# Designs tried in a protein design run: peptides against a protein of PDB entry 4Z63. Part 315

Target 1, 334 residues: chain A of PDB entry 4Z63
Amino acid sequence: LCLGMNDLTGNIPEDLFHLKRLNLLGIQENRLSGSLSREIRNLSSLVRLDVSWNLFSGEIPDVFDELPQLKFFLGQTNGFIGGIPKSLANSPSLNLLNLRNNSLSGRLMLNCTAMIALNSLDLGTNRFNGRLPENLPDCKRLKNVNLARNTFHGQVPESFKNFESLSYFSLSNSSLANISSALGILQHCKNLTTLVLTLNFHGEALPDDSSLHFEKLKVLVVANCRLTGSMPRWLSSSNELQLLDLSWNRLTGAIPSWIGDFKALFYLDLSNNSFTGEIPKSLTKLESLTSRNISVNEPSPDFPFFMKRNESARALQYNQIFGFPPTIELGHNN

## One batch from the design tools (peptide; made by RFdiffusion4, then SolubleMPNN)

Design b2_p29_7_s1 (from b2_p29_7, 13 letters changed)
Fold by OpenDDE base, seed 1:
Structure b2_p29_7_s1 (fold): chain B 334 residues (1-334), chain A 29 residues (1-29)
Amino acid sequence: as target 1 above (334 residues)
Amino acid sequence: SYITTAEPESVLEEREKELEERQKILREL
């Protein structure tokens, strides 16, 4: 049953919960309000539940043990409070959990040993506090992780060296510290292609350690951290780099010529730094900017990107990396 | 401009306002 993208108001009719053979319930993009009914437990055949973009409030009901076939739970952009229910945090069937842009709070805890099917987790823009869950690498299929805009004080856990499934990782604006440790850990994630660390590591030095290596890194965003240092030499070994944003830092020195050697680099923002010297001539020869065939069909993160203007509360949303226009921004470096 | 994966404040403010308005209506019923 798909009732999304309407102007529906009020509560879900109780009789809807008698649909025991229902595999898909989509009521997203409405004005539904109140608590999410515990009677969703009666939908024992449910595979997909989408309640996103509504006005639901209260706690998410702890009934997911009665939903053994549930693979997709989409609840982003609601008013949910409390924690992740125990039955949800232990769901063996769940592939995707999206609770982005809610008011969920407390310590983030997932039973990753039970969540054997979890491949995508979006908990961005909530009120989670404490530390990053050390056991996330135990979610052996977890590929997409967005934990942006939470209050995860401290460092990236050492256990994330073992996060082999991790491909897309977002931690923007999560009060993280120690960029050197974070990069030193995350370089061990051999499948990591997208790393977004914007608005962390305030005023730290960007490490220029030649021992750092990100073999499969395609997207690196470390903007607005007030980072000091220079263009990191270790990045030159990331031959698959497609998008680099290091804007709004305090980086100094020359823009190195190797920045133009990235065959797939179509988006470069080094603006609002303190770079000096000449613009590398190699930038004028970027194959991705001269060739019409950017492979638009590459896998993208499940979480959205936002191009935020520094002085604006508004941002443009991009659902895919290739949605970004081909860009070279080098402004405001004097 | 810079890229982030954190929701814009405008989106949060809009949702908060809508939730508050709805809660007000529910209290008045």
Scores: peptide ipSAE 0.593, ipTM 0.912, DockQ to the pose 0.363; fails the geometry check
Fold by OpenDDE base, seed 5:
Structure b2_p29_7_s1 (fold): chain B 334 residues (1-334), chain A 29 residues (1-29)
Amino acid sequence: as target 1 above (334 residues)
Amino acid sequence: SYITTAEPESVLEEREKELEERQKILREL
């Protein structure tokens, strides 16, 4: 049953929960309000539940133990409060959990040893506090993780050295500290292709340790951190780099010539730094900007990107990396 | 401008306003 993109108001009719053979329930993009009914437990055949973009409030009901086939739960952009219910945090069937842009709070806790199928986790823009959950690497299939804009504090856990499944990681604006430790840990994530760390590590030095290596890194965004230092030499070994945003930092020195050696680099923002010297001639020879045949069919993160203007409360949303126009921004350097 | 994965404040403000308006209606019933 798909009733998305309507002007439906009120609660879900109770009789809907009698549909024991229902595999797909989509009621997204409505004005449904109140609590999400516990009677969802009666939908024992449910594979996909999409309640996103509504006005649901209260706690998410603890009924996911009665939903043994549930693979997809989308609840983004609601008013949900409290924590992740225990049955959801222990779901062995769940592949994707999206609860982005809610009011969920407390310590983030998932039983990753039970969540054997979890591939995508989007908990961005909530009120989770405390430390990052150290046991996330125990979610052996977890590939996509968005934890941006939560009230986390401290450092990336050392356990993330063992996060072999991790491919797409977003931690924007989560009050993280110690960029040297974070990069030193995350370099061990052999499948990491996308790393977004914007609005963390305020005023720290960007490490220039040649021992750092991100073999499969395609997207690196570390914007608006007020980072000091220079263009990191370790980045030159990330031969698959497609998008680099280091804008709104305090980086100094020359833009190195090796930045033009990235054959797939189509988006470069080094603006609003303190870079000096000449623009490398190698940038004028970037193959990705001269050839039209960029293979658009690469897997992207499941979480959205936002092009934020510093003085604006608004941002432009991009659902895919290749939605960004080919860009070289070197402005506002002195 | 810069890239982020954090929701913009405008999205948060809109959601908060809509939730508050709905809660007000529910209290008046």
Scores: peptide ipSAE 0.565, ipTM 0.896, DockQ to the pose 0.347; fails the geometry check
Fold by OpenDDE base, seed 4:
Structure b2_p29_7_s1 (fold): chain B 334 residues (1-334), chain A 29 residues (1-29)
Amino acid sequence: as target 1 above (334 residues)
Amino acid sequence: SYITTAEPESVLEEREKELEERQKILREL
């Protein structure tokens, strides 16, 4: 049953929960309000539940043990409070959990040893606190992780060295500290292609350790961290780099010529730093900017990107990396 | 400008306003 993208108001009719053979319930993009009914437990054949973009409030009901076929739960952009219910945090069937832009709180706890099918986790823009869960690498299929705009004070856990499934990782504005440790850990994530660390590590030094290596890194965003140091030499080995944003830091020194050697680099923002010297001539030879054939069909993160203007409450949303225009921004480096 | 994956404040403010308005209506009923 798909009732998304309407102006439906009120709560879900209770009689809808009598549909025991229902595989898909989509009621997204409405004005549905109140608590999400516990009677969802009656939908024992449910594979996909989409309640996103509504006005639901209260706690998410702890009924997911009665939903053994549930693969997709989409609840982003609601008013949910409390924690992730225990049955959801232990779901062996769940492939995708999206609860972005809610008011969920407390410590983030997932039983990753039970969540054997979890591939995508979006908990961005919530009120989670404490530390990053050390057991996330135990989610052996977890590829996409958005934890942006939570309050995860401290460092990236050492256990993340074993996060082999991790491909897309977003931690923007999560109160993280120790960028040297974070990069030193995350370099072991051999499948990591997208790393977003914007608004963390305030005033720290960007490590220039030649021992750091991100083999498959395509997207690196570490903007607005007030980072000190220079362009990191270790980044030159990330031959697949497509997008680099290091804007709004305190980086110094010259822009190195090796930046122009990235054949796939179509977006470069080094603006609002303290770089000196000449613009590398190699930037004029970026193949990605001279050839029209950008492969639009590459896998992208499930989480959105936002182009935020300084001091603006508004941002442009980009659902795909290739939605960004080909860009070289080197401004405000005086 | 800079890239982030954190929701912009405008999106949060809009959702908060809508939730508050709905809660007000529900209290008045």
Scores: peptide ipSAE 0.570, ipTM 0.899, DockQ to the pose 0.372; fails the geometry check
Fold by OpenDDE base, seed 3:
Structure b2_p29_7_s1 (fold): chain B 334 residues (1-334), chain A 29 residues (1-29)
Amino acid sequence: as target 1 above (334 residues)
Amino acid sequence: SYITTAEPESVLEEREKELEERQKILREL
C-alpha cells in the first residue's frame, strides 16, 4: 500500500493493521501525526515501512521482533523521541534504518552481532549523546553510516580500524576531537570512499603524516574545522579523488601542484583559508573539468549533502555527489 | 560556502514549527 506524497492528516486507521499480508506500507510525505501505533506488529509480512516526512511523535514502538521480514524502515523527518527500541536494535532482517532528523536521544546502542543484514544506517540530526558506538564494525554489512549532528564527544573508536564494510561515513557537526587519531584509524577502512567530517576537530592541526593512506577515497569533506597546517601530502596518494572540500579552515602554505594530478577531481573547494603562492598550472589540466563524461552511474551515499552558505540558515540539498557542479573555489585566501 | 551532511537550521526550524502546530491542534481536539 503506497499512500505517500499526499495531504493525509490524522492517524493511521486501525483497520490498516489487519492487513497481515501487507509487504509494503508507504505513507511518507503526509501530515500524519500522533504516536506510531504498536499495532504495526500485526503486519507480520511487512518488508518495507516508510513513515518518513510526517508529524509522528512519541517513542518508536518496540514491536520489531514481530516483523521478521522487515528490511527497510524509513522514519526520517518526524518528531520521534526516546531511543532506538530494543527489538529494532536487534533486528536480523533490517537492511536499512533511516531515522534522520528526529529527536531521538540517549546513548546510541545497536546490537551489531544481531543486525547481520544492516547495510545502511542514517541517524543524522538527532539528540544522541555519549561516544560513538565501538561495536559498529561488528555490523559486517554496514556500508553507509550517517551520524552527523549528534553529540558524540571524544574520538573515533579504535575498533573502526576493523570497519571493512564502511564505504560512506558522515560525522558532520558531532563534537569529535583528535583528527590525527580519526584519520589514523579510518585509513584502515579499505572500502572507505566518502568521508565527511565538517564542523569537528575545532582548531586542531591537519596531520601531514606521509604514512596516512586512503586508497579508495573519492570524497573528502573536512570543512569549517578551523584546522591549521598545510595541504596534506598523504592525500596525493588518493588517486580516485573526485571531491575535496577543505574550505573554512586556517590552512597555510602553497597549494601543491599534485592537486592537478587527480584525473577524477571535479569539485575542489579550498576557499576561506590562508593559502599563499601561485595557483598551480596543473589545475588547468584537470581532465574531469575538460571532459563532459562524468560517470553519473557511480554508487553514492544514501545520506544527503548540503551546501551551506556562511551565516545562512538555508542550504542547497544534493542527493548525489555528481549533483555538485564542477567547481574550483580558491577564493578568500591570504 | 561549505559542504556538510548536517541538516541546515532552516530544515530544523521548519520541522519544529510543523510539530508545534500539530501538537497545538491535537491539544485543541
Scores: peptide ipSAE 0.570, ipTM 0.897, DockQ to the pose 0.375

Design b2_p29_7_s2 (from b2_p29_7, 11 letters changed)
Fold by OpenDDE base, seed 2:
Structure b2_p29_7_s2 (fold): chain B 334 residues (1-334), chain A 29 residues (1-29)
Amino acid sequence: as target 1 above (334 residues)
Amino acid sequence: SYITTAEPEDVLEERREELEKRQKERRLL
């Protein structure tokens, strides 16, 4: 049953939950309100539940043990409170969990050893606190992780060295500390292609350690961290780099010539730093900017990107990396 | 400008206001 993109109001009729053969319930992009009924447990054949972009409130019901076929739960952009229900945190069927932009709180706890099918986790923009879950790497299929805009004080866990499934990782504005440790750990994530760390590590030094290596890194965003140091030499080995945003830091020194050697680099923002010297001539030879034909139909993260303008609360949303215009921003340097 | 994956404040405020409005409406019913 698909009822998305309407002006539906009120609660879901309880009789709807008697549809035991229902595989898909989509009621997204409405004005549905109230609590999500516990009677969802009666939908024993449910594979997809989409309640996103509504006005649901209260706690998410702890009924996911009665939904053995549930693969997709989309609840982003609601008013859900409390934690992740225990049955949801232990779901062996769940492939995708999206609860972005809610009011979920407490310590984030997932039983990753039970969540054997989980490949996408979006819990961005919630009120989770404490530390990053050390057991996330135990989610052996977990590829996409958004934990942005939570209060995960401390460091990236050492266990993330073993996060082989991780491809897309978003941690923007999550009160993280120790960028050197974070990068030192995350370099072991062999499948990591997208790393977003904006608004963390405030005032720390960006490590320039030649031992760091991100083999498959395509997207690196570490903006607005007030980072000190220079352009990191280790980044020159990330030959697949497509997007680099290091804007709004305190980086110094010259922009190195190797920045123009990235054949796929179409978006570069080094603005609002303290870089000096000349603009590398190699930037004029970026193949991605000279050739129109790079239709890179590559998999993108499931989480959205936002281009935040400093003076406005408004940001442009980009659902795909290639939605960003080809850009070289070097403005506001010394 | 800079790239982030955190929701913009304006979207959060709008959603919060709408949620608060709906909660008030439900308390009046």
Scores: peptide ipSAE 0.558, ipTM 0.894, DockQ to the pose 0.364; fails the geometry check
Fold by OpenDDE base, seed 3:
Order: sequence, then C-alpha cells, then structure tokens
Structure b2_p29_7_s2 (fold): chain B 334 residues (1-334), chain A 29 residues (1-29)
Amino acid sequence: as target 1 above (334 residues)
Amino acid sequence: SYITTAEPEDVLEERREELEKRQKERRLL
C-alpha cells in the first residue's frame, strides 16, 4: 500500500493493521500525526515500512520482534522521542534503518551481533548523547553510517580500526575531538570511500603524518573546523579522490602541486583559509573538469549532503555526490 | 559555503515549529 506524497491527516486507521499479507506500507510525505500505533505488529508480512516526512510523535513502538521480514524502516523527519526500541536494536532482518531528523535521545545502543543484515544506518540529526557506540564494527554488513548532528563527545573509538564494512561515514557536527586519533583509526577502514567530519575538532591541528593512508578515499569533507596546519601530504596518496572540501579552516602554506594530479577530482573547496603562494598550474589540467565523462553510476552514500552558505538561510540539498557542480573554490585566502 | 551532512537549522526549525504547533493543537483537543 503506497499512500505517500499526499495531504493525509490524522492517525492511521486501525483497520489497516488487519492487512496481514501487506509487504509494503508507504505513507511518507503526509501530515499524519499522533503516536505510531503498536498495532503495526499485526503486519507480520511487512518488508518495508515508510512513515517518513510526517508529524508522528511519541516513542517508536517496541514491536519489531513481531516483524520478522522487515528489511526497511524509514521514519526520518518526524517527532519521535525516546530511544531505539529494544526489538528494533536487535532486529536480524533489518537492512536499512533511517530515523534521521527526529528527537531520539539517550545513549545510542544497537545490538550489532544480532543486527546481522544491517547495511545502512541513518540516525543523523537527533538528540543522542554519550560516546560513539564502540560495537558498530560488529555490524558486519554496515556500509553506510550517518550520525551527524548528535552529541557524541570524545574520540572515535579504537574499535573502528576493525570497521571493514564501512564505506560511507558521516559525523558532521557531533562534538568529536582529536582529529589525529580519528584519522589514525579510520585509515584502517579499507572500504572507506566517503568521510564527512565537518564542524568537529574545533581549533585542532590537521595532522601531516606521511604514515596516514586512505587507499579508497573518494570524498573527504572536513570543513569549518578551524583546523590549523597545512595541506596534508598523506592525502596525495588517495588517488581516487573526487571531492575535497577543507573550507573554513585556518590552514596555511602553499597549495601543493600534487592536488592537480587527482584524475577524478571534480570538486575542490579550499576557500576561507590562510593559504599563500601561487595557484598550482596543475589545477588547470584536471581531466575531470575538461571531460564530461564523470561516471554518474558510482555508488553514493544514502545520506544527503548540504551546501551551507554563511549568509543564506537555505542550504542546498544534494542527494548524490555527482550532483555537485564541478567546482574549484580558492577564494578568501591570504 | 561549505559541505555538511548535518541538516541545516532552517530545515530543522521549520519542522520543529510544525511539530510544536501540532502538539499544541492536540493538547487543546
């Protein structure tokens, strides 16, 4: 049953929960309100539940043990409060959990040893507190992780050295500290292609350690951290780099010539730093900017990106990395 | 400008205001 993208109001009719053969319930992008009914438990054949972009409130019902076929739960952009229900945090069938932009709170806890099918987790823009869950690497299929805009104070856990499944990682504005430790840990994530760390590590030094290596890194965003230091030499070994944003830091020194050696680099923002010297001539030879043959068919993160303008209230949303226009921004340097 | 994956304040504020309005309406019913 697909009823998304309407102006439906009120509660879900209770008789809907008598549909025991229902595999897909999509009621997203409506004005449905109240609590999400516990009677969802009666939908024993449910594979996909999409209640996103509504006005639901209260706690998410603890009924996911009665939904053994549920693979997709989308509840983003609601008013859900409380924690992740125990049955949801232990779901062996769940592939994708999206609860971004809610009011979920407390310590984030998932039973990753039970969540054997989880491949995408979006809990961005909630009220989770405490530290990052140390056991996330135990989710052996977890590829996409958005935890942006929570209060995960402290450092990236050492256990993330073993996060082999991790490909797309978003931690923007999560009160993280110790960028040197974070990069030192995350370099061990051999499948990591996208790393977004914007609005963390306030005033720290960007490490220039030649021992750091990110083999498959395509997207690196570490903007608006007030980072000191220079362009990191270790980044020159990330030959697959497509997008680099280090804007709104306090980086100094010259822009190195090796920045133009990235054959796939189509988006570069080094603006609002303290870089000096000349613009490298190698930047004028970036093949990705001269040829239209950017492979649009590459896997992308499931979480959205936002281009935040300082003075404009509305950020532009980009659902795909290749949605960004080819860009070289070097403005507002010394 | 800079790229982030944190939702912008304007998007959050709009949704929060709508939710708060609905919560107030429901408390008045």
Scores: peptide ipSAE 0.513, ipTM 0.872, DockQ to the pose 0.362
Fold by OpenDDE base, seed 1:
Structure b2_p29_7_s2 (fold): chain B 334 residues (1-334), chain A 29 residues (1-29)
Amino acid sequence: as target 1 above (334 residues)
Amino acid sequence: SYITTAEPEDVLEERREELEKRQKERRLL
């Protein structure tokens, strides 16, 4: 049953929960309000539940133990409060959980040992507090993780050295500290292709440790951190780099010539720093900007990106990395 | 400009206001 993208209001009719053979319920992008009914438990054949972009409020019902076939739960952009229900946090069937842009709170706890199928987790823009959950690497299939805009004070856990499944990681504006430790840990994530760390590590030094290596890194965003230091030499070994944003920091020194050696680099923002010297001539020879064939069909993160222009302005949303225009931004340097 | 994955504040405010409006409407009923 697909009723998404309408102007439906009120509550879900109770009789809808009598549809025991229903595999897909999509009611996203409506004006449905109230609590999400506990009677969802009656939909025992449910594989996909999409209630996203509604006006739901209250706690998410703890009924996911009665939904043994549920693979996809999308509840982003609602008014949900409380924690992740215990049955949801223990779901062995769940592949994707998206609860981005809610008011969920407390400590983030997932039973990753039970969540054997979890591939994508989006809990960005909630009110989670405490530390990053150390057991996330126990989710052996977890590839996509968005935890942006929560209050995960402290450091990236040491256990994340073992996060082999991790490919896409977003931690923007999550009150993280110790960028040196974070990068030192995350370099061990052999499948990591996308790393977004914007609005963390305020005023720290960007490490220039030549021992750091991110072999498969395609997207690095560390904007608006007030970071000090220079362009990090370790980044030159990330030969697959496609997008780099280090804007709105306090980085100094010259822009190194090796920045033009990245064959796939189509987006570079180094603006609003304190870089000095000449623009490297190698930037004028970036193959990705001279050749027409950027591979548009590469896997991307499940979480959206936002281009934040002004503090008061609505950001532009980009659902894919290749949605960004080819860009070289070096403005507002010294 | 800069790239982030944090939801913009204006979107959050709009959604919060809409939610609060609906909650008030339901309390008046």
Scores: peptide ipSAE 0.565, ipTM 0.898, DockQ to the pose 0.367; fails the geometry check
Fold by OpenDDE base, seed 5:
Structure b2_p29_7_s2 (fold): chain B 334 residues (1-334), chain A 29 residues (1-29)
Amino acid sequence: as target 1 above (334 residues)
Amino acid sequence: SYITTAEPEDVLEERREELEKRQKERRLL
């Protein structure tokens, strides 16, 4: 049953929950309000539940033990409060959990040993506090993780060295500290292709440790951190780099010539730094900007990106990395 | 400009205001 993208108001009729053969319930993009009914438990055949973009409030009901086939739960952009229900945090069937842009709070607790199918987790823009959950690497299929805009103070857990499934990781604006430790840990994530760390590590030094290596890194965003240092030499070994945003930092020195050696680099923002010297001639020879054949069929993160211009301006949303225009921004340097 | 994965404040505020409005309306009924 798909009733999304309407002007439906009120609550879900209780009789709807008698549809025991229902595999898909989509009621997204409405004005549905109140609590999400506990009677969802009656939808025993449910594979996909999409309640996103509504006015739901209260706690998410703890009924996911009665939904053994549930693979997709989308509840983003609601008013949900409390924590992740225990049954949801232990769901062996769940592939995707999206609860971005809610008011969920407390410590983030997931039973990753039980969540054997979880491949995408979006809990960005909530009120979670405490530390990043150390057991996330126990979610052996977890590929996509957005935890942006939560109060996950402290450091990236040491356990994330073993996060072999991790491909797309977003931690923007989460009060993280110790960029050297974070990069030192995350370099061990052999499948990591996208890393977003914007608005963390305030005023720290970007490490220039030549021992750091991100073999499969395609997207690196570390913007608006007020980072000091220079263009890191370790980045030159990330031969698959497609997008680099280091804007709004305090980086100094020359832009190195090796920045033009990235054959797939189509988006470069080094603006609002303190770089000096000449623009490398190699940038004028970037193959991605001269050739028409950018492979559009690459896997992308499940979480959206936002281009933030000014504090007062509505940010532009980009659902895919390739939605960004080919860009070289070097403005507002010395 | 810079890239982030955090939801914009304007979107959050709009949604919060709408939720708060609906909650107030329900308390009055």
Scores: peptide ipSAE 0.516, ipTM 0.873, DockQ to the pose 0.353

